# Peptides against a protein of PDB entry 7PB4: the designs that were tried, part 22

Target 1, 105 residues: chain A of PDB entry 7PB4
Amino acid sequence: KMLNIKEYKEKLLSTLGEFLEDHFPLPDRSVKKKKKNIQESSVNLITLHEMLEILINRLFDVPHDPYVKISDSFWPPYVELLLRNGIALRHPEDPTRIRLEAFHQ
Target 2, 218 residues: chain B of PDB entry 7PB4
Amino acid sequence: DALQMAVGYFEKGPIKASQNKDKTLEKHLKTVENVAWKNGLASEEIDILLNIALSGKFGNAVNTRILKCMIPATVISEDSVVKAVSWLCVGKCSGSTKVLFYRWLVAMFDFIDRKEQINLLYGFFFASLQDDALCPYVCHLLYLLTKKENVKPFRVRKLLDLQAKMGMQPHLQALLSLYKFFAPALISVSLPVRKKIYFKNSENLWKTALLAVKQRNR

## One batch from the design tools (peptide)

Design b1_p12_1_s4 (made by RFdiffusion4, then SolubleMPNN; from b1_p12_1, 4 letters changed)
Fold by OpenDDE base, seed 3:
Structure b1_p12_1_s4 (fold): chain B 105 residues (1-105), chain C 218 residues (1-218), chain A 12 residues (1-12)
Amino acid sequence: as target 1 above (105 residues)
Amino acid sequence: as target 2 above (218 residues)
Amino acid sequence: DLLFKILDFAAS
């Protein structure tokens, strides 16, 4: 059962990867290296695929606390997409945490 | 100058409203409004103020006024738009601010310097069609952004489903007509040959300002 | 199906 779920997870992620890359790519940050010393920590944004992978992994690894903390690497439009489409839910007490929606069949 | 001081106030100014702070806020807001409507704002000023308007740093009334005066002198940076979309999604702005932003984006679309990065947001904008308040303006935006490569079978299905749910809305029909133009095989339904595309006049708020910008850039 | 929802979402 666990192997089948893991395989299903991997197949799901692999199938989604190409689709998500094609239809929901990250915008290229024009790294204009203007010299201004503001350490804008170039937080590397993760892909939507990577975000989903994190959420799915958390659900499998820690099913009793499947919430992931939203980091600066989480592009806000991706978070909004997941929440708006019912793919993810915010933690009821901590809006900085999200989980994958339990797709109860 | 007065504008730099005003922009600096909004960028660095204290978040906590006090009564004496309200007079100062109003003074700086009026300065920005006056310059924006007379001369337009530099791309750098729009970059700063647009993020402020959407960040939730100030109240909805102030944010609305700032957003309404995001009038370019020449161009708007697409980077500013991409950043703005990010701020819009953080959830610190009102629904009315979101609607206003999309109206602004449609109105100012021709003044955005580049479209390469904003076109990457196509999927995100398309997903916003399900928001009833945003749908008319998102359809207009998508109409401006849509290329042949964006017309996919799944998006056609979503538009048709949305039309089935919402009825034959003029803005949906306009977008569907464009989709049919690019991919006639994907849309088997007879769309009424609308010779005239009808979107809500989102630009009406900026009509005079847009004319002035076009005149300055001639 | 989560995949279908994600695909449907991604397709939305």
Scores: peptide ipSAE 0.299, ipTM 0.925, DockQ to the pose 0.070; fails the geometry check
Fold by OpenDDE base, seed 1:
Structure b1_p12_1_s4 (fold): chain B 105 residues (1-105), chain C 218 residues (1-218), chain A 12 residues (1-12)
Amino acid sequence: as target 1 above (105 residues)
Amino acid sequence: as target 2 above (218 residues)
Amino acid sequence: DLLFKILDFAAS
């Protein structure tokens, strides 16, 4: 049973990867390193695929607390996309944490 | 100069100590408005102020006024638009601000220096079609952005479903007609051959300003 | 199906 779930997870992620890259790619931040001192924290944004992988992994690894903390690497449009479409849900008490909703049904 | 001081005020925020915070805010806002409508703003100024307007740092009235005066002197940076879309998703701006932003984006579309990154946001814009208030303006934006590669079966289905829900809206029909042009096999529905595509005139708010910008850049 | 939800989502 666990192997089947892992395999299903991997298949799901692989299938989603191409789709998400095609339809929801990250904008190329021209990190033109202009030298001036404003530490624009060059936070590397993760792909939507990677974000979903994190959420799925958390759900499987810690099902009793399936919430992931939103980091600076989480592009806000992706977070909003997941929330608006019922793929993810915010923690009721901590808006900085989200969980995958799709597997709670 | 007065504009730099005004932009700096919005960027850094009000210095705590001034008893006349509202008067200072109004002064700087009027400075920005005056310069924007007369001469337009530099791309860097738009970058700063646009993000401020959408970040929720100030009240809705202030944000609306800032957004209304996002008039370029020459060009708008694509990066500013990408950042703006990011702020729209944080949910700190009002629905009216979102509508105004899309109207602005359509009105200023030709003044954006590049479109490559904006085209990558196609999916996000398409998702916003579900918002009834945004739908007319998003359709117009998508009409400007749509390439053959964007026309997919699932998007066709969504547009048809939306049309079934909302009725045969002119803006939806315009977008569907473009989709049919790129992928005729995906759209079996006979679209009325409208010779003229009609979108809501998003430019009305900036019509005079846009004419002035075009005249300055000739 | 999560895939369907994501696809339906991606399609919205």
Scores: peptide ipSAE 0.153, ipTM 0.802, DockQ to the pose 0.070; fails the geometry check
Fold by OpenDDE base, seed 5:
Structure b1_p12_1_s4 (fold): chain B 105 residues (1-105), chain C 218 residues (1-218), chain A 12 residues (1-12)
Amino acid sequence: as target 1 above (105 residues)
Amino acid sequence: as target 2 above (218 residues)
Amino acid sequence: DLLFKILDFAAS
């Protein structure tokens, strides 16, 4: 049973990777190194694939607390996309935490 | 100059000590409005002020007024638009501000310096079609952005489903007609041959300003 | 199906 879940997870992530990269790529932040000292914290944004992987892993690894804290690496459009489409849910008491929605089979 | 002081005020925020915070805010807002409508704003000024308007730093009335005066002197940076879309997704702006932004984006589309990164946001804009308030303006934006590569079977299905739900809206029909032009095999439904593509006049708010910008850049 | 929702989402 556990092996089948891991294999299913890997297959799901592999199948989604190309699709997510094609349709929801990160914008090329032309880091115009304009030297002006505004610490635009060069926070490396993670891909939508990586974000989903984190959410899926948390759901499987910690099912009693499946919530992930939104970090600065989470691109806001990705977060909003997941929430609007019912793929993710916000924590009812902490809007900085999200979980993968348990798709009731 | 007065504009730099005004932009600096919005960027840095109100200095705590002023008893007349509202009068100072109004003074700086009027300065930005006056320059924007007379001469337009530099790309750097738009970059700063657009983010402020969408970040939720100020109240909705102030944000609306700032957004209404995002009129370029020459060009708008594509990076400013990408950042703006990010702020829209943070959810700190009102629904009316989101509508105003899409109206602004359509109206100012030709003044955006590049389209490569905006085209990468196609999927995000397409997802916003489900918002009834945004749908007419998003359809217009997608009509401007759509390339053959964007016309996929799943998007066709979603547009047809949306049409079934909302009825035969002129803005949906315009977008579907474009999709049929690029991929006729994906759309078996006979679309009424509309001689005139009709979108809501999103430009009406900026019509006079846009004419002035075009005249100055000729 | 999670895949379908993600695909439907990604297809949105």
Scores: peptide ipSAE 0.194, ipTM 0.834, DockQ to the pose 0.071; fails the geometry check
Fold by OpenDDE base, seed 2:
Structure b1_p12_1_s4 (fold): chain B 105 residues (1-105), chain C 218 residues (1-218), chain A 12 residues (1-12)
Amino acid sequence: as target 1 above (105 residues)
Amino acid sequence: as target 2 above (218 residues)
Amino acid sequence: DLLFKILDFAAS
């Protein structure tokens, strides 16, 4: 049963990877860093695939507290996308934490 | 420069010590408005002010006024638009601000320097079609952005479902017609051959300013 | 199915 869940997880993530890359890629920040001095903290944004992987892993690894803290690496459009479509839920008491929605089997 | 001081005020926020915070705010807002409508704003000024308008740093009335005067002197940076879309998703702006932003984006579309990154946001814009208030303007934006690679079976299904729910709206029909042009095999339904594409006139708010911008950049 | 929800949202 656990092996089947891991395999299913890997298959799901692999299938989603291509789809998410094609339809929800990160904006290419490669536009010219004109050297103006403001240390905009170059927070590396993670892909939607990586975000989902984190959420899925948390759900499997810590099912009793499946919430992930939103970091600066979480691109706000991705967070909104997941929340608006019922893929993720905010923690009722901590809006900085989100979980993967329990997919009804 | 009065404009630089005004932009700096909005960027840094109100200095605590001024007893007349509202008068100072209004003064700087009027400065931005006057320059924007007369000459347009530099891309850097739009970058700063657009993000401020959408970040929720100020009240809705101020944000609306700032957004209404996001008129370019020459070009708008694509990066400014990408950042703006990010702010829209944070949920700190009102629904009316979102509508105004999409109207602005459509109106200013030709003045955006590049479209490559905006095209990457296609999926996010498409997801906004379900918002009844945004739908007409999002359809117009998607009509401007849509390439053959964006026309997918699932998006066709969503548009047809939306049409079933909302009826044969002119803006939906325009987008569907474009989809059928790129991928006729995906749209088996007969679409009325519309000789004219009708979108809500988003540019009406900026019509005079846009004419002036086009004249200056000739 | 998560995939279905993701596909559905991607389709939204």
Scores: peptide ipSAE 0.175, ipTM 0.802, DockQ to the pose 0.071; fails the geometry check

Design b1_p12_2 (made by RFdiffusion4)
Fold by OpenDDE base, seed 3:
Structure b1_p12_2 (fold): chain B 105 residues (1-105), chain C 218 residues (1-218), chain A 12 residues (1-12)
Amino acid sequence: as target 1 above (105 residues)
Amino acid sequence: as target 2 above (218 residues)
Amino acid sequence: SFEILSFALEEA
């Protein structure tokens, strides 16, 4: 049963990866380093695929607390996309934490 | 410069409202408004102020006024638009601000310096079609952005489903007609041959300002 | 729910 779930997870992630890359790519920050001293910490944004992978892994690794803290690497449009489509849910008491919604068929 | 002081106030100014702070706020807001409508704003000023308007740093009334005066002197940076979309997704702005932003984006579309990055946001804009308040303006934006590569079967299905739900809306018909132009095989439904594309006049708020911008850049 | 996932699965 666990192997089948893992395989299903991997297949799902693989199938989603191509779709997400094609239709929801990260914008290229052509931020020309103009010298202005604003330490905008070049936070590397992760892909939507990587974000989903994190959420899925958390669900499997810590099923009793499947919530992931939203980091600066989480692009806000991706967070909103997951929430709007019911793929993720916010923690009821901590809006900075999200979990993957259970695939309830 | 009065404008630099005003922009600096919005960028660095204290978040906590006090009565004396309201007069100062109003003064700086009027300065920005006056310059924007008279001369337009530099791309750097729009970059700063647009993000402020959408970040939730100020109240809805202030944000609305700032957004209404996001009139370029020459161009708007696509990076500013990408950042703005990010702020919209953070959810610190009102629904009315979101509507106003899409109206602004449609109105100012030709003044955006590049479209490469904004085209990458196509899927996010498309996902916003389900919002009834945004739908007319998002359809208009998508009409401006849509390329052949964006026309996919799943998006066609979504548009047809949306039409079934909302009825034959002119803005949906316009977008569907464009989709049919790019991919006629994906749309088997006979669309009424509308010779004229009808969108809501999103630019009406900026009509005079846009004319002035075009005149200055000739 | 999972509309994007469903779309990805249908397109795949």
Scores: peptide ipSAE 0.040, ipTM 0.810, DockQ to the pose 0.033; fails the geometry check
Fold by OpenDDE base, seed 5:
Structure b1_p12_2 (fold): chain B 105 residues (1-105), chain C 218 residues (1-218), chain A 12 residues (1-12)
Amino acid sequence: as target 1 above (105 residues)
Amino acid sequence: as target 2 above (218 residues)
Amino acid sequence: SFEILSFALEEA
């Protein structure tokens, strides 16, 4: 049973990877190295695929606390996309935490 | 320069010590408004002020006034638009500000220097169609952005579902007609042959300013 | 259930 869940997870993530890259790519931040000292914190944004992987892993690894803290690496449009489509939910008491929504069958 | 001082005020925030914070704010806001409507703003000024308007740094009334005066002298940087979309998704701005932003984006679309990165945001804009307040303006934006490569079966299904829910809205019909043009095999439904594509006049707020910008850049 | 991901995939 556990092996089937891991394999299914890997297959799902692999199938989603191409779709997410094609339809929801990160914008090419032309890091115009304009030298001006505004510490635009060069926070490396993670892909939507990586974000989903984190959420899925948390759900499986820590099912009693499946929430992930939103970091600066989480691109806000991705967070909004997941929330608006019901793929993720915010923690009721902490809006900085989100979880993967299990479709309640 | 009065404009530089005003932009600097909004960027750095109010200096704590001023007893007349509201008067200072109003002075700088009027300076930005005056320059924007008379001459337009430089791309760098728009970059700074647009982010401020959407970041939630100031109150909704101030943000609305700033956004209304985001009129370019020449061009708007595509990067400014990408950053703006990010701020819009953070949820620190009001629903009315979001509507105003999409109206602005449609009105200023031709003044954006490049479209490559905006085209990559197609999926995000499409997801915003579910918002009833945004839907008319998002349809107009998508009408401007849609290429053959964007017309996918799942998006057709979503548009048809929206039409079933909302009825045959002119803005949805316009977008569906474009989709049918690019991919006739995906849309079996007979769309009424509308001779005139009708979108809400999003440009009305900036009509005079846009005419002036076009005249200066001829 | 991966149904939400399936919805995202069905939207794929």
Scores: peptide ipSAE 0.038, ipTM 0.815, DockQ to the pose 0.035; fails the geometry check
Fold by OpenDDE base, seed 1:
Structure b1_p12_2 (fold): chain B 105 residues (1-105), chain C 218 residues (1-218), chain A 12 residues (1-12)
Amino acid sequence: as target 1 above (105 residues)
Amino acid sequence: as target 2 above (218 residues)
Amino acid sequence: SFEILSFALEEA
C-alpha cells in the first residue's frame, strides 16, 4: 500500500511537472548583480512543482500535522494560486503555514 | 533633489524621531505626485514606489495615491511589474489597490519595456478572472497578452463557465472572441459578431498624463 | 490548469 502511494505520488508529480513548467514558470529574475548594496535577498525561488512536492510529502510524512511553513523560497504568486484554487489551505491559527487540501477529502 | 529625498523617505521609512510624521509624509507624497504628473518618473523610481505601494508598508490612502502617480517618464521596467504581482499576492494590499493596479497595468501596458516575463505570468492573471472586481480589467490585460500558445482547452472551459456564471459580459466576450480567433475549433459557441470590442476605459485616470508621456517621447 | 491539478489531486 505505501509503495503504491509513493509510486502514485511520483507519477502524479511527474505528470504535473511539465504542465506546471509550461503554464506557471518562474519569472527569470535577471539577477544582474549590479554591485550596489541593495541586498536583493538572493533567495532561490523553488518551482511550483517543487512546492507541491513539499506539500505532498508533508501530508504523507506527517498526516496529523500536514502543514508546511511558507519560506522565502515560496514565490507568493504560487502560494496564492494554490490557495485560490483550493489546492492548499492556510493554517487557521498560523497564516505562515499551509497544507495540501485535495487529499483531505 | 526633492524627488530623491521623497523616494528615499518612502524606501527607508519615516525616521522615528519626527513629531511631524504626517506632515513629512504629505510633503514627500506631494513631491512625488507633482513630478510624476508633470514630468513622469524614472523607471527606477517607479520600481521602488510601485513595490512600496503594494507592500502594505503604508496605509491604503497613501498606497492609492502612490499608485495613481506611477506615471513613467519613458518606460516601466518589466521587472517592476513582476515584483508588483508578487506583492499583490502577499495580501497586504486592499482589494481596491489590486483593482487600481490592474487598471494601471492596462493603462501603462505600452510603456512597459518588455513583455516576455509578463507573458509568463499569463496563468496567474488568468486565475484572477474569478475575482469579480478584477475580472473586467484582467480580461483586458489578457486580451493584450494572449498568444495562440495560451489558448488551451481548459482555459476555454473556464471562460465559458465564467460566462455562464456572470452572464455575457462585454469583456469576457472580447477575450473569447480572441480565443476563437486563435483556436476556432475550441469554441463552438456562436459569439455575437461585435465589430467593436468594449473594455472599461482603464486609462481614464491617466488619460492626460499618458498623452503628455507620448508627447515627450515623440 | 488548476482544475487539472485539483482533479489530479482529487483522483490521487
Scores: peptide ipSAE 0.042, ipTM 0.812, DockQ to the pose 0.058; fails the geometry check
Fold by OpenDDE base, seed 2:
Structure b1_p12_2 (fold): chain B 105 residues (1-105), chain C 218 residues (1-218), chain A 12 residues (1-12)
Amino acid sequence: as target 1 above (105 residues)
Amino acid sequence: as target 2 above (218 residues)
Amino acid sequence: SFEILSFALEEA
């Protein structure tokens, strides 16, 4: 059963990878390095695929607390996308935490 | 320069020590408004002020006024738009601000220097179609952005579902007609041959300013 | 897209 879940997870993530890359890519930070001093904290944004992988992993690894803390690496449009489509839910008491919505079987 | 001081004020925030914070704010806001409507703003100024308007740093009234005066002198950077969309998703701006932003984006679309990054946001804009307040303006934006590669079966289904829910809205029909143009095999339904595409006039707020911008850039 | 994601996640 666990092996099937892992395999299914991997298959799901692999199938989603191409789709997510095609339809929800990260914007190219072709920010021309104009030299001005503002240390915009070069926070590396993760892909939607990576974000989903984190959420899925948390759900499987810690099912009793499946919430992931939103980091600076989480691109806000991705978070909004997941929340608006019911793919993720905010923690009722901590809006900085989200979980993968248990798709009703 | 008065404009630089005003932009700097909004960027750095109010200096705590001023007893007349509201007067200072109003002074700088009026400076930005006056320059924007008279001459337009530089791309760098729009970049700064647009983010401020959407970040929730100031109250809704101030943010609305800033956003209304995001009039370019020449061009708007696509990077500013990408950052703006990110701020919209943070949820610190009001629904009315979101509507205003999409109206602004449609109105200013031709003044955006590049579209490559904005085109990458297609899926995010499409997801916003479910918002009833945004839907008319998002349809217009998508009408401007849609390429053949964006027309996918799942998006067709979503548009048809939305039409079933909301009825045959002119803005939905316009977008569906474009989809049918690019991918006729995906849309089997007969769409009324509309000779004229009707979107809500998003540009009305900036009509005079946009005419002036076009005249200056000729 | 999201339906596929939702569907994929629902089927998961």
Scores: peptide ipSAE 0.043, ipTM 0.808, DockQ to the pose 0.058; fails the geometry check

